Peptides against a protein of PDB entry 4M9S. Designs and how they scored, part 126

Target 1, 135 residues: chain A of PDB entry 4M9S
Amino acid sequence: SRGLVGVECITPYSYKSLAMALQRCVEVLSDEDRSALAFAVVMPPGVDIPVKLWSCVIPVDICSNEEEQLDDEVADRLKRLSKRGALLSGKRMPVLTFKIDHIIHMFLKHVVDAQTIANGISILEQRLLEIGNNN

## One batch from the design tools (peptide; made by RFdiffusion4, then SolubleMPNN)

Design b1_p30_1_s3 (from b1_p30_1, 16 letters changed)
Fold by OpenDDE base, seed 2:
Structure b1_p30_1_s3 (fold): chain B 135 residues (1-135), chain A 30 residues (1-30)
Amino acid sequence: as target 1 above (135 residues)
Amino acid sequence: SKEEERRITERALAGLRESLAKLKEREEAF
């Protein structure tokens, strides 16, 4: 599956144990959740991101074109990721947001393939332009 | 609060733009 390549995370710090734990967490994810996690690499670490903005980069196969359903499906994926080794941190108040930690983000930079990163950048850039034009 | 949501969204957007710039620089460098 495109997205997360089993590349050993070489960090300047001995996060070998953490990297192994994270790798195990990634391996047990569904393809959809793993894909969502891969695209989290394009998000700024340490920033609470509203679900609507996550939906700009996370690919979702939904039967309906309704934005609400898209956001709900994305939210469900992000919630699952939050429960799996705290890959993400969710906040319900004041609005539903998810945040990727710096450590997790660093891990993703090493294990997500270059093509997925490039695609994520392209998709996000396009969506941000659309948001800017619609405002 | 709608105002809080707006502020969170604006901060997120600023962060996204910064992240994109950094990722593009890395992609161009490699």
Scores: peptide ipSAE 0.463, ipTM 0.870, DockQ to the pose 0.031
Fold by OpenDDE base, seed 1:
Structure b1_p30_1_s3 (fold): chain B 135 residues (1-135), chain A 30 residues (1-30)
Amino acid sequence: as target 1 above (135 residues)
Amino acid sequence: SKEEERRITERALAGLRESLAKLKEREEAF
């Protein structure tokens, strides 16, 4: 696998109206898409993030040795999330990016397991060091 | 295109580092 092993983020949430709607939206996702959404919690809300950087934290099973194919798989997952309940917003130009809104991000911070968040932080820190050292 | 991609990436990286710092602080509070 590349990145992290995904964990489900579904937990009870006390805020009723929006939280319940989001919870239902999350429940109908595939396991893979739900895992991708969980790790979106480590992303800064309101920032357009290139797919390459999303790929640092979105878990993808190694089905190919080509990095480009892995990025395509991540992009497909993010595209599905963007079409389902506006969980993400995508931009195609000038480069393919995805953004998480503050409301969704706040929801994720409450429903994603602490261990998943911790793991996501650790992996992202490592990946950022690698990117920084290659500059 | 490459220059724009670089700028978008740099902005994203700055945001990521800031977000990580905030998330780590939260984690330590629990």
Scores: peptide ipSAE 0.457, ipTM 0.868, DockQ to the pose 0.032
Fold by OpenDDE base, seed 3:
Structure b1_p30_1_s3 (fold): chain B 135 residues (1-135), chain A 30 residues (1-30)
Amino acid sequence: as target 1 above (135 residues)
Amino acid sequence: SKEEERRITERALAGLRESLAKLKEREEAF
């Protein structure tokens, strides 16, 4: 399966208990939420990232090209992740942002497969080029 | 504030570009 590998990974994690807890949290996610979490591996840890930028990498199947609908769907997924084992940290003010911490990011580096990372890079690169061309 | 939103976005974009460069380097190495 592409995305997060559910295999028990022996990580040199100083937080073995946390890693186990995170693994359990990942296992109970929906496929869509798990996919969203997997793509968070391409995000810089410790940075408050606006939902609009998250939408550059999180795959969403929407019937409409309305950017507002895309952002809303992405925001909902990120909100669910923030409520499940604090996989992300949400901040509503001054603007809605989400952040992945270094611990979670380190976990993802061990469990996200290379193909998912490659896809995330490709998608992000394309979207950033589009943003750069529009500005 | 629009100005605060701009600053947050710019910081995030800078971080994204940096992380992307690092990830691409790793991908090319393997």
Scores: peptide ipSAE 0.462, ipTM 0.869, DockQ to the pose 0.029
Fold by OpenDDE base, seed 4:
Structure b1_p30_1_s3 (fold): chain B 135 residues (1-135), chain A 30 residues (1-30)
Amino acid sequence: as target 1 above (135 residues)
Amino acid sequence: SKEEERRITERALAGLRESLAKLKEREEAF
């Protein structure tokens, strides 16, 4: 049986409908969750990213400076996003990770403002340098 | 396992670095 490679012809219509659906999903998010989603644009699509690395870009205001608490708060936000359709895909095993889909990532690249992207890049670069220096 | 976590983290870090490089290149191109 020749596997019909279903060329999902993403018609312009399908893209528009998807974009509209995604926009609606974004509009109902809290400000915090929407911000987290916006910063997901700097993440590589299709890669399972540990929560610890998500915490490098997602801004969280926590009372404690404990990294574990930061990760927990970030995880909660990402979990909420994962429940909002296909915004993120969570995986618990072997470790808790979240992944942004290529389609969602493409959408974010079009809707997230340039300044937010620049900020996300700057923040992530800074944190990665810190991690690299600590390793 | 700790080894699996390490492997996933390393892959993620590699992906992040690559994506950042690409994003910077795109930003500089505009």
Scores: peptide ipSAE 0.462, ipTM 0.869, DockQ to the pose 0.031; fails the geometry check

Design b1_p30_1_s4 (from b1_p30_1, 17 letters changed)
Fold by OpenDDE base, seed 4:
Structure b1_p30_1_s4 (fold): chain B 135 residues (1-135), chain A 30 residues (1-30)
Amino acid sequence: as target 1 above (135 residues)
Amino acid sequence: SLEEERAITEQALAGLQESLKKLEEREKAF
């Protein structure tokens, strides 16, 4: 008997409830973690992204001379986000990556400021070009 | 391995570049 995976019709109510739950999760974040989450909107949903690439868009206040330290700080922020309402999904193997889910990403598109999105895209593009030129 | 990490990073980078290109195209269309 092939269990018909019932297409759970996301009712408008479910969406509203989810949005409210997500909003509450966002509200309790630190300013720093909330900022990191906002910039997650520029990442493609459903893709495991290495921390190094996350570090291209997530602002870090502490300038370390060591790139590895920057990645560690970014990783810590992303880990906190992954533990808080499953805003992100972390994976340790084969490399440390984080993924934003489609639902969360869709939520962020509606709630993140347009200027923040534009800035995040611009920053990411610039950093990716720099990485590409250094390879 | 370092080699595996590099390969994954390069693949992810290529994917991101493509995604950004699509986002830019969409933004220009609006």
Scores: peptide ipSAE 0.275, ipTM 0.804, DockQ to the pose 0.030; fails the geometry check
Fold by OpenDDE base, seed 1:
Structure b1_p30_1_s4 (fold): chain B 135 residues (1-135), chain A 30 residues (1-30)
Amino acid sequence: as target 1 above (135 residues)
Amino acid sequence: SLEEERAITEQALAGLQESLKKLEEREKAF
């Protein structure tokens, strides 16, 4: 397994049309997809990020000895998010990447717990260091 | 290709590492 334990997004901004619309989109997600969306806040907005790097922050409970299976599961979650309310933008060429837009990122920054964000950043830093040392 | 994927991943990795360093520096300043 890779990533963190999943977290749900809750917003107090029920009177803002954008927040309401996004909250509705979040509420209909599975727990796993909602957790993936929550940790997407750790990524910089507007950047096309390869699935391998997404897998550093997206929580996956799959017990597999093959790293490829973990990346596939992450990709499937991100694909589902990209098909719902444009929560993410996916590209297949030249490599499978996903991007979070600024408006979605701003929403997540307000609704995801601050400690969760901090922990996600810390874990990402650790994993990026490990990847960098292996290159 | 695998080579292209590696190159893109490496570039993205470098960008993320730099971004995180800047964020950490800003947090320490507060």
Scores: peptide ipSAE 0.264, ipTM 0.794, DockQ to the pose 0.028
Fold by OpenDDE base, seed 3:
Structure b1_p30_1_s4 (fold): chain B 135 residues (1-135), chain A 30 residues (1-30)
Amino acid sequence: as target 1 above (135 residues)
Amino acid sequence: SLEEERAITEQALAGLQESLKKLEEREKAF
């Protein structure tokens, strides 16, 4: 598993340098992967989240209605994000999960617009209700 | 508020995580 160790930035310079590095990582992403990263801001930082729950908020343009195919596509996107600058931390056992680090989450909170954040939360809540009602 | 919504969502996610883990373990046992 690849991830960032939580380190508090004490100096403005360290924060600025990290922000610049993260911005460069974001700029080289595909549109799809960048969108996935943006919606990662709605997840609680430091928590291992199963792919199924990620699939509730990650937008997929071309995918069947089958949950397995959706989860696979989302997992592939999240895996790519975990490989690029350790934007996420992946874990395979006991279930496939991904975690957003506090530093990355804080960065996203400043660069993702408020409307996208609000929409992402609304979508997640709706999907969670649907999952809860179907179980 | 947005903060309250996040807190509620986090609690729901924690519950779902536990449920999914239990389901996965059950499926492996049978």
Scores: peptide ipSAE 0.167, ipTM 0.654, DockQ to the pose 0.019
Fold by OpenDDE base, seed 2:
Structure b1_p30_1_s4 (fold): chain B 135 residues (1-135), chain A 30 residues (1-30)
Amino acid sequence: as target 1 above (135 residues)
Amino acid sequence: SLEEERAITEQALAGLQESLKKLEEREKAF
Protein backbone atom coordinates (compact mmCIF):
# COMPACT_ATOMS: atom_id res chain seq x y z
CA SER B 1 0.00 0.00 0.00
CA ARG B 2 1.75 3.17 -1.16
CA GLY B 3 -0.73 5.21 0.88
CA LEU B 4 0.57 8.70 1.63
CA VAL B 5 4.25 7.79 1.20
CA GLY B 6 4.42 9.97 -1.88
CA VAL B 7 2.89 12.97 -0.17
CA GLU B 8 5.16 15.44 -1.75
CA CYS B 9 2.70 18.26 -1.52
CA ILE B 10 2.99 19.29 -5.14
CA THR B 11 -0.35 20.91 -4.67
CA PRO B 12 -1.23 23.55 -7.20
CA TYR B 13 -2.78 24.79 -4.00
CA SER B 14 -3.12 28.53 -4.09
CA TYR B 15 -2.96 27.86 -0.36
CA LYS B 16 0.71 26.84 -0.21
CA SER B 17 0.83 27.64 3.47
CA LEU B 18 -2.11 25.39 4.25
CA ALA B 19 -0.70 22.60 2.13
CA MET B 20 2.63 22.85 3.92
CA ALA B 21 0.93 22.83 7.29
CA LEU B 22 -1.12 19.79 6.35
CA GLN B 23 1.95 18.05 4.99
CA ARG B 24 3.72 18.56 8.29
CA CYS B 25 0.70 17.20 10.14
CA VAL B 26 0.70 14.12 7.92
CA GLU B 27 4.44 13.55 8.30
CA VAL B 28 4.22 13.26 12.08
CA LEU B 29 1.46 10.65 11.94
CA SER B 30 2.15 7.00 12.58
CA ASP B 31 2.05 4.75 9.54
CA GLU B 32 -1.30 3.36 10.68
CA ASP B 33 -2.90 6.76 11.20
CA ARG B 34 -1.46 8.01 7.91
CA SER B 35 -2.99 5.04 6.12
CA ALA B 36 -6.34 5.74 7.76
CA LEU B 37 -6.13 9.35 6.63
CA ALA B 38 -5.28 8.28 3.08
CA PHE B 39 -8.41 6.15 2.84
CA ALA B 40 -10.51 8.98 4.24
CA VAL B 41 -10.29 10.48 0.74
CA VAL B 42 -12.95 8.05 -0.48
CA MET B 43 -15.52 9.50 1.94
CA PRO B 44 -17.71 12.39 0.84
CA PRO B 45 -16.57 15.61 2.47
CA GLY B 46 -18.84 17.41 4.88
CA VAL B 47 -20.84 14.30 5.79
CA ASP B 48 -21.00 12.72 9.23
CA ILE B 49 -20.12 9.09 8.60
CA PRO B 50 -20.71 6.39 11.24
CA VAL B 51 -17.68 4.43 12.41
CA LYS B 52 -19.21 1.26 10.99
CA LEU B 53 -18.90 2.69 7.50
CA TRP B 54 -15.40 4.02 8.14
CA SER B 55 -14.43 0.49 9.15
CA CYS B 56 -15.23 -0.61 5.60
CA VAL B 57 -12.20 1.25 4.24
CA ILE B 58 -9.82 1.88 7.14
CA PRO B 59 -7.17 -0.84 7.13
CA VAL B 60 -6.66 -2.63 10.44
CA ASP B 61 -3.45 -4.63 10.59
CA ILE B 62 -3.23 -5.72 14.22
CA CYS B 63 -6.70 -6.38 15.56
CA SER B 64 -8.59 -9.63 15.42
CA ASN B 65 -11.39 -9.83 12.86
CA GLU B 66 -13.93 -9.36 15.63
CA GLU B 67 -16.36 -6.68 14.52
CA GLU B 68 -16.44 -4.92 17.88
CA GLN B 69 -12.67 -4.72 18.05
CA LEU B 70 -12.54 -3.49 14.48
CA ASP B 71 -14.91 -0.61 15.16
CA ASP B 72 -13.04 0.34 18.33
CA GLU B 73 -9.67 0.34 16.62
CA VAL B 74 -11.02 2.36 13.70
CA ALA B 75 -12.63 4.79 16.11
CA ASP B 76 -9.34 5.23 17.97
CA ARG B 77 -7.50 6.02 14.75
CA LEU B 78 -10.14 8.49 13.65
CA LYS B 79 -10.09 10.11 17.10
CA ARG B 80 -6.34 10.60 16.84
CA LEU B 81 -6.78 12.16 13.41
CA SER B 82 -9.43 14.50 14.79
CA LYS B 83 -7.01 15.67 17.47
CA ARG B 84 -4.15 16.29 15.05
CA GLY B 85 -4.68 19.44 13.04
CA ALA B 86 -8.44 18.86 12.90
CA LEU B 87 -7.97 16.39 10.06
CA LEU B 88 -11.39 15.00 10.96
CA SER B 89 -14.34 16.19 13.01
CA GLY B 90 -15.81 13.71 15.44
CA LYS B 91 -19.31 13.62 16.88
CA ARG B 92 -20.15 11.26 19.72
CA MET B 93 -23.91 11.63 19.96
CA PRO B 94 -26.30 10.23 18.99
CA VAL B 95 -23.90 7.89 17.17
CA LEU B 96 -20.14 8.14 16.89
CA THR B 97 -19.43 9.69 13.51
CA PHE B 98 -16.51 11.33 11.79
CA LYS B 99 -16.50 13.91 9.02
CA ILE B 100 -13.76 14.95 6.65
CA ASP B 101 -13.73 18.64 5.85
CA HIS B 102 -13.75 19.88 2.28
CA ILE B 103 -10.34 21.50 2.66
CA ILE B 104 -8.73 18.33 3.98
CA HIS B 105 -10.49 16.26 1.35
CA MET B 106 -9.19 18.50 -1.43
CA PHE B 107 -5.70 18.19 0.00
CA LEU B 108 -5.95 14.40 0.11
CA LYS B 109 -7.21 14.20 -3.46
CA HIS B 110 -3.98 15.85 -4.58
CA VAL B 111 -1.53 13.96 -2.37
CA VAL B 112 -2.99 10.46 -2.11
CA ASP B 113 -1.87 8.06 -4.81
CA ALA B 114 -4.47 7.56 -7.54
CA GLN B 115 -4.27 3.80 -7.18
CA THR B 116 -4.92 4.08 -3.45
CA ILE B 117 -8.01 6.18 -4.17
CA ALA B 118 -9.23 3.67 -6.74
CA ASN B 119 -8.62 0.76 -4.40
CA GLY B 120 -10.36 2.53 -1.55
CA ILE B 121 -13.42 3.19 -3.70
CA SER B 122 -13.51 -0.42 -4.83
CA ILE B 123 -13.19 -1.73 -1.28
CA LEU B 124 -15.87 0.62 0.00
CA GLU B 125 -18.27 -0.32 -2.78
CA GLN B 126 -17.76 -4.00 -2.10
CA ARG B 127 -18.27 -3.63 1.64
CA LEU B 128 -21.35 -1.47 1.19
CA LEU B 129 -22.88 -4.09 -1.07
CA GLU B 130 -22.20 -6.71 1.58
CA ILE B 131 -23.83 -4.57 4.25
CA GLY B 132 -26.80 -3.88 2.00
CA ASN B 133 -27.28 -7.56 1.24
CA ASN B 134 -27.15 -8.48 4.92
CA ASN B 135 -29.89 -6.01 5.81
CA SER A 1 -28.78 2.77 20.75
CA LEU A 2 -28.36 -0.04 18.23
CA GLU A 3 -31.54 1.07 16.50
CA GLU A 4 -30.32 4.62 16.12
CA GLU A 5 -26.99 3.38 14.83
CA ARG A 6 -28.74 1.23 12.25
CA ALA A 7 -31.00 4.03 11.11
CA ILE A 8 -28.12 6.48 10.76
CA THR A 9 -25.99 3.83 9.07
CA GLU A 10 -28.72 3.07 6.54
CA GLN A 11 -29.16 6.73 5.75
CA ALA A 12 -25.42 7.25 5.46
CA LEU A 13 -25.13 4.14 3.30
CA ALA A 14 -27.61 5.50 0.78
CA GLY A 15 -25.73 8.79 0.69
CA LEU A 16 -22.38 7.08 0.30
CA GLN A 17 -23.58 4.99 -2.60
CA GLU A 18 -24.57 8.12 -4.43
CA SER A 19 -21.34 9.88 -3.51
CA LEU A 20 -19.23 6.94 -4.63
CA LYS A 21 -20.90 6.96 -8.00
CA LYS A 22 -19.98 10.61 -8.39
CA LEU A 23 -16.46 10.03 -7.13
CA GLU A 24 -15.91 7.17 -9.56
CA GLU A 25 -17.13 9.27 -12.42
CA ARG A 26 -14.70 12.01 -11.47
CA GLU A 27 -11.78 9.63 -11.03
CA LYS A 28 -12.41 8.13 -14.46
CA ALA A 29 -12.17 11.61 -15.89
CA PHE A 30 -8.63 11.99 -14.56
Scores: peptide ipSAE 0.279, ipTM 0.811, DockQ to the pose 0.031; fails the geometry check

Design b1_p30_2_s1 (from b1_p30_2, 14 letters changed)
Fold by OpenDDE base, seed 3:
Structure b1_p30_2_s1 (fold): chain B 135 residues (1-135), chain A 30 residues (1-30)
Amino acid sequence: as target 1 above (135 residues)
Amino acid sequence: SELEEKRRKENEEAMKRTRELLRKAVEKAR
């Protein structure tokens, strides 16, 4: 099996320009959407993830929203992010899913606070274990 | 800082641990 060493020749210039563009996109987001984007970094890049699983890590004020509306609120946030350039990509069929691309993930991995990432991973793991035990 | 680098490495390892749980959850959600 020939390991294609994909030399991603991202020129330093292209990377810098992309980082600046992404930073501008992040700055114009609402606090809620920016928070959602930050926690998106805990998901593996390039994987179509159902909204139900996104709801495990996307912070939503549960005191103000019924549990039945949680997935809808999360979906709305992810949809807004998908409309902001290449932040996320969504698919409606067969199931509503969202995906973070490798380039965006690499950006977030460096700009999101390490403790925030750690907390997000811990929350995701806990929720996934709970789902696994209840099934 | 050295502490930040350590935290980044720990996060990378933790992300790898959650991959199998996520895969199973995705399969059940289909």
Scores: peptide ipSAE 0.460, ipTM 0.892, DockQ to the pose 0.038
Fold by OpenDDE base, seed 1:
Structure b1_p30_2_s1 (fold): chain B 135 residues (1-135), chain A 30 residues (1-30)
Amino acid sequence: as target 1 above (135 residues)
Amino acid sequence: SELEEKRRKENEEAMKRTRELLRKAVEKAR
């Protein structure tokens, strides 16, 4: 199921041009990259999030249960998103992190399906609790 | 719809609840 609604964004944006530009940017993404972008909405904007934590919410179909492969695949998706305008900002050192911009985050809150957001939040909370309990 | 608006409000509150957990996890991962 498409996590992003392809419908005309009822954005509170006085900037119709920005909303249209973002919509076009989303439309040209692959299904997997678009899905990753949809789940990026559950992260707080303006915070550098390590790839390990992104992997808690970014859906990846991997054949192996190897955690290292998961992080690499997630990183590749986030890197592709970072090359599509200002969707994400990546930092390589000291640890590979990605950050979502406030404007992009606000856009996603309006165009991503509410149930998709709810699922993403639930998954994130569960994974964070597991990490906290195992350490 | 009213239902959709309610869901979005619930999501906003849920996101606020996860912030502290995320902060701790981010700090540990650094």
Scores: peptide ipSAE 0.465, ipTM 0.894, DockQ to the pose 0.037
Fold by OpenDDE base, seed 2:
Structure b1_p30_2_s1 (fold): chain B 135 residues (1-135), chain A 30 residues (1-30)
Amino acid sequence: as target 1 above (135 residues)
Amino acid sequence: SELEEKRRKENEEAMKRTRELLRKAVEKAR
């Protein structure tokens, strides 16, 4: 498991130090990857989410409307984030999934713009309903 | 700001509502 899973206790100082480290990590991200990370906050922490569902909220610019291309681009972004310390944890098998850690999620809830979060939630809900209606 | 705090609270509640939809979608995608 990658990330901060298994941390039993975090002192206020430890949290501050971690927050500083995370902030530095966020600052060096590309705009696209930072945007992806921002929208990751709408996902429940500690849950392995399939890439298909991540694609419901991660903004991407693709040259085609093919779902596979969307998923591939989203996966690439999430993979990059997973290589940035504790930001995300990826699993390739049995299905490609990514998970946001509780501590990272908590960090993002405080630093991501509230309107961005609201937009992400709205988009996710809408797209989940659409998926539900199409099945 | 007060407006931002209100929005964050609303977001928390909205995230809770979306959780069940997500759970079902995750289950189906597996």
Scores: peptide ipSAE 0.466, ipTM 0.895, DockQ to the pose 0.036
Fold by OpenDDE base, seed 4:
Formats: structure tokens, sequence, C-alpha cells
Structure b1_p30_2_s1 (fold): chain B 135 residues (1-135), chain A 30 residues (1-30)
């Protein structure tokens, strides 16, 4: 994914071209992966976020109540996104984390539905508060 | 629209509020 990381939107044309490329990338995703990407916008860019915290906002339909299975399913989605160019960057050590880059985050803030973002933020805040209280 | 602009502004402010909670959670999850 080295090609997109160095792209500075120097001109409106470059930005438009990048946006078009990203849009095409998003269009070929499954509904589930596209949803996961949409909710990635609620994470701060440039921060390595553990999978456990991604699971707070990534919607999954799982029959099991096991937290480990939830994390695994979320990880699989994020891994697929990380294989789609610069959408996400995965890091395995010391723990499995994923990071959204600034450019992708900026793109998502403009294209993801504002209500979806609002919902994601609300869910994240609620679950973070719960985690904080359990520690 | 005015409604969309308002919502986007609210989202930006809400994101700022969650930053501290996220920071603490990240530290504990590492």
Amino acid sequence: as target 1 above (135 residues)
Amino acid sequence: SELEEKRRKENEEAMKRTRELLRKAVEKAR
C-alpha cells in the first residue's frame, strides 16, 4: 500500500482522482466490509487500535456470545479491508491492531452518511464507558 | 443542507469528547 501513503492532495485534481479511486475500492466491497469501513471513521486517524476496541463499533452478526469469537470476526473484516490498498493498516505485534490513515479518514468523513457516523460515535462512547467501568 | 452541516458539526464535537475515553481504553488493551 506504499503508493497511496505518500499522496499529498496538492491539487484539486489529485484529490478528485484519489477520491475516485477510493470510491471504486469501496464499491467492490461486500456489504459487511463496506459497513465496517464506514464505522472506521469514528476512530482517530493514525492510531493503532486493538481489535477489541474495533469490536465496539464494527457491526457483526454472531450467534455465539463468546467475546473471543467476536474479536476474531472483527479481525477478519479488518484484515480484508487492510488488503484493499490503504484502507487500513494492520499490525500484529505486540497485539493485533488496525489503523486508519488520515487520507482515508478524511475521505470517509465526507462520504459516510452523517447519521451513520453519529450512531457509530454514540455506540463507541457507550461501550468505552462500559469498558472503563469494568476495569 | 443546513441539517447535514449541523449534524457534521455535532459529530466533530462528539468525536472530540470520545478521545479521552478511547485513549484510556487503548492503554488498557495494550
Scores: peptide ipSAE 0.463, ipTM 0.894, DockQ to the pose 0.035

Design b1_p30_2_s2 (from b1_p30_2, 15 letters changed)
Fold by OpenDDE base, seed 1:
Structure b1_p30_2_s2 (fold): chain B 135 residues (1-135), chain A 30 residues (1-30)
Amino acid sequence: as target 1 above (135 residues)
Amino acid sequence: SAEEEARRKEVEEALARTRRLLAEAVARAA
């Protein structure tokens, strides 16, 4: 399985301006969608990333643990996030991709646990190597 | 198909970019 166990977010920001709006947005997300958003921090902002690569780090619960369902489940989560304000931007062609905005990325860098970020990057690097070897 | 080839190419390019960016990030943090 390419999935990861879900992780919680922390929000040290006060209710002010953009931070307030983003905190409210994060709070109303499901646990699964919030975890997906958290791990979006490991992706470079402003870059269209295909779902296959997102699937390397987006957490998947036990209900979506079948390998053939992972990409579809990840896509659904990212689609929901893309419809939630400006959290993500999706493109359907030529390949289904999603992009995190610089502002959102900056927010996540400060509200996602540092160890979670480090682990996410490590896992992504490992899985990218595996994908590269299988190309 | 041509469409599948285009998708494959896009994934490969994104993979390459991500690898480079992550490698650079790791180097900066070291």
Scores: peptide ipSAE 0.178, ipTM 0.694, DockQ to the pose 0.018
Fold by OpenDDE base, seed 2:
Structure b1_p30_2_s2 (fold): chain B 135 residues (1-135), chain A 30 residues (1-30)
Amino acid sequence: as target 1 above (135 residues)
Amino acid sequence: SAEEEARRKEVEEALARTRRLLAEAVARAA
């Protein structure tokens, strides 16, 4: 199912003009990139998150079966999102990371499908526990 | 609306629950 609620939506976001601009930005994304953006809502805003952890929740193509392929595909998607204004910010040092801005995060909390959010958080929590236990 | 507020609260609580685990994972992955 779609991660975002419709192409156009009315939100109670306090920054209405910004919300509209963000909505337009979302509309021009590919389906895959839009889905990736939706799942970004499960990450805390303002935190530099390594690609490995992003790969825990970002949906990828079925052809991405190997861990390295998964990370590469996720990185590419996040990179594309980073090129779309303030959707994401990436940096390469000390490792490749991406972070979601607080404003974008607030926007997503209102426009992303509730079930998508719930699923994403559940998956993230589960996989973080697995990673933690295996290290 | 009440439903939207409830949803937002749920998201915030869920994010709070995962924050510590994420911080630990980030530290290990750094």
Scores: peptide ipSAE 0.289, ipTM 0.809, DockQ to the pose 0.038
Fold by OpenDDE base, seed 3:
Structure b1_p30_2_s2 (fold): chain B 135 residues (1-135), chain A 30 residues (1-30)
Amino acid sequence: as target 1 above (135 residues)
Amino acid sequence: SAEEEARRKEVEEALARTRRLLAEAVARAA
């Protein structure tokens, strides 16, 4: 695991320093990657989520609605996030998945706009229902 | 604050509602 699962904040200072480090990581992201990170808050922390399901919430503008192209673009963004302060943990086998850490998730819940979170959750629910109904 | 707590509770409840659907979707995607 490349995430922050083993990290424990036992003092206010430790938490503050971690928050500051995360904030610095977020500030250097591109607008697209920052947006992707924001919508990561709708995923439950500590769960390996397939890229296909990440693509349900990560906003992307592509010419085609082909799922494969969408997954590739989303995967690239998530890979970049995983390389910056371990914002996400990626796993390639048996299926390409990404996981958000509990600490990072907690951070995002406080810094991401409430309306963005609500919209992301609504979109996720709708698209999951569509996937379920089509299968 | 009370407003922040209400917001957090709403988010957590919404996330809880999606857990079942997500679990089913993960299983199908595997």
Scores: peptide ipSAE 0.287, ipTM 0.805, DockQ to the pose 0.038
Fold by OpenDDE base, seed 5:
Structure b1_p30_2_s2 (fold): chain B 135 residues (1-135), chain A 30 residues (1-30)
Amino acid sequence: as target 1 above (135 residues)
Amino acid sequence: SAEEEARRKEVEEALARTRRLLAEAVARAA
């Protein structure tokens, strides 16, 4: 996946300063955190989503035999993103969840590579069906 | 552009298809 499109992009936002600020925020992220942010676009905005379900779409570069370790790594990435202003919002209670804001989601829909979005959706659908069949 | 609009529509439709499955999964994970 190609993740985010380049720095120069056309957005539907009337306030150019907001788009520029968001782009600058994206630029300072690590490659893995930027990739995680890109795949966040496949989640519906404004919904508190458990880390377990985030792990269905967030790519993990480190192989682990323990699912808890995978969830912890995903959680760490999401926590870092939540510390970068309005990118994500986290809740610890009753369950650790993260949500993407509508404004950030709209931004990502325009700057994330179309193939990345398509792949993320496909992966999410597959993983959710598997989870549903196992429960 | 027409291409951007077509992409937007496809993404929105795909996201709509996953919404139900995600809602059910969220409920089970809660």
Scores: peptide ipSAE 0.290, ipTM 0.806, DockQ to the pose 0.038

Design b1_p30_2_s3 (from b1_p30_2, 14 letters changed)
Fold by OpenDDE base, seed 3:
Structure b1_p30_2_s3 (fold): chain B 135 residues (1-135), chain A 30 residues (1-30)
Amino acid sequence: as target 1 above (135 residues)
Amino acid sequence: DELEKERREENEKAMARTRELLAAAVEKAR
């Protein structure tokens, strides 16, 4: 199975107005979407990342090793996040990509558990190396 | 608190290392 086991996001963020709004947006997410958002912190802010690469770190519980199903489920989660509080920005053309804004990334960097971030980075690195070796 | 700070610093360094790999992968995915 591809992906990470879902981890809860902790939101003790103290930055007053924007942080409170972001915290509220995070609190109303499903557990799955909140986990996806937590692992979004491992991506560099301001970069349009293809869904295929998001699938390296976004937790999905897929019983199938089919890459297409993984990408579709990840895309759906990222689309939901993009519609809620501008947590992500999506582009459909020429390739489906999502990016995290610097402000959102900074927020997540403070509220996501450090071990969760470490795990996400480790998995991302591993998956990127595998992709590089398989090409 | 000190352990968490160290973990945060390690995470920043680790993220920097992954940037090059990610950039290469982004280009291949286009």
Scores: peptide ipSAE 0.543, ipTM 0.917, DockQ to the pose 0.037
Fold by OpenDDE base, seed 1:
Structure b1_p30_2_s3 (fold): chain B 135 residues (1-135), chain A 30 residues (1-30)
Amino acid sequence: as target 1 above (135 residues)
Amino acid sequence: DELEKERREENEKAMARTRELLAAAVEKAR
């Protein structure tokens, strides 16, 4: 795993200009979609993550306890994010996955509250351990 | 803030620790 220190961001834009553009994109999101984007920071950049694993960290208020409905709602949120300013990249095959780019991830690491990140990591670790023990 | 800096450093270490678990889960979910 290349630490963020090793990510050469090749962008035609200055970091400041890109950060300002991204901030504007975040400001126009709904509170729910903005929350989903904040928790996306716990995922490693450049990796296609299945929706099932995104559902471990994306906060969703569903009336149903059905896991399938959770995944669908998470997928809808991530899809909305993918349509706005390339915040995420979606892939349909072999399973529905989403990826956060290094630039977006770097931005989020600086703007998302450190305690929120810590909570997201803790939740992710717990859920991954549960999944691992059930298999 | 030194506390904020420390928290961010801890988060980086924690994210590194979860990478192996996540990689295994990603492979199983494919």
Scores: peptide ipSAE 0.543, ipTM 0.917, DockQ to the pose 0.038
Fold by OpenDDE base, seed 4:
Structure b1_p30_2_s3 (fold): chain B 135 residues (1-135), chain A 30 residues (1-30)
Amino acid sequence: as target 1 above (135 residues)
Amino acid sequence: DELEKERREENEKAMARTRELLAAAVEKAR
């Protein structure tokens, strides 16, 4: 019985190559999807976040006053991001959620403008407090 | 830039605060 010597798959991709690949992925995004990705940095990595809570920070220009349309548009943006490699991971059941991975989150912390992050955090905090007070 | 470093540190602290609020909101949404 030849013991399968566990080939430690040393991912040959240097930190530089991963960063370059991620940078290329970001560059080919639409302005709207890139903005959504920038604000994704305010979410904790590794946590499945419901679309409703993503809608608290993802900027959407909605011409219609219906809250239901907001979540749908946010979901569409997040779905597009999830289809572009490992930027986000989506889960449909039991509730539609999206998760940012630690690697992507760490990348975004370095490349997203500090003021943009600050604004996103402020907006998220305000909206979460409003949700908390209305329950 | 020293100002950017301070902003990044403040952002990390602010993100830590929002995590508690977010955790509560996630549980309510489930």
Scores: peptide ipSAE 0.545, ipTM 0.918, DockQ to the pose 0.031
Fold by OpenDDE base, seed 2:
Structure b1_p30_2_s3 (fold): chain B 135 residues (1-135), chain A 30 residues (1-30)
Amino acid sequence: as target 1 above (135 residues)
Amino acid sequence: DELEKERREENEKAMARTRELLAAAVEKAR
């Protein structure tokens, strides 16, 4: 199953200090990477999440519906985000996972559009239920 | 506005509800 597709998020935010620095980091991202970052807010901070589960919410518009290609594209986006300071932390072993930091999560939950967050949560819940029922 | 505030509060509650499902899925994906 594919995650969210074709959603872009631009979040103008005017808050002092750390928020200003983070806003600058967000502004220099590509549209795709910025969208991926926006939907990262639906994940709990401080938890190493496997790429398979990130693929439930990271918007990827790929020509193929193959899960393998989806996971690879999601992983590439998350890897790029992990190279942008504290946005994400990647771990390769034992399974490729990514974690959102508490500070970044706190920033995102205030600057990402509330409806976008709601949609992301709904999709995550649906996908998790589907995964659970297929056991 | 008040509507946005309410939505953000609902989102926080919804995020809390997903935690158990996510924990189970994380364990399975390992």
Scores: peptide ipSAE 0.545, ipTM 0.917, DockQ to the pose 0.038; fails the geometry check

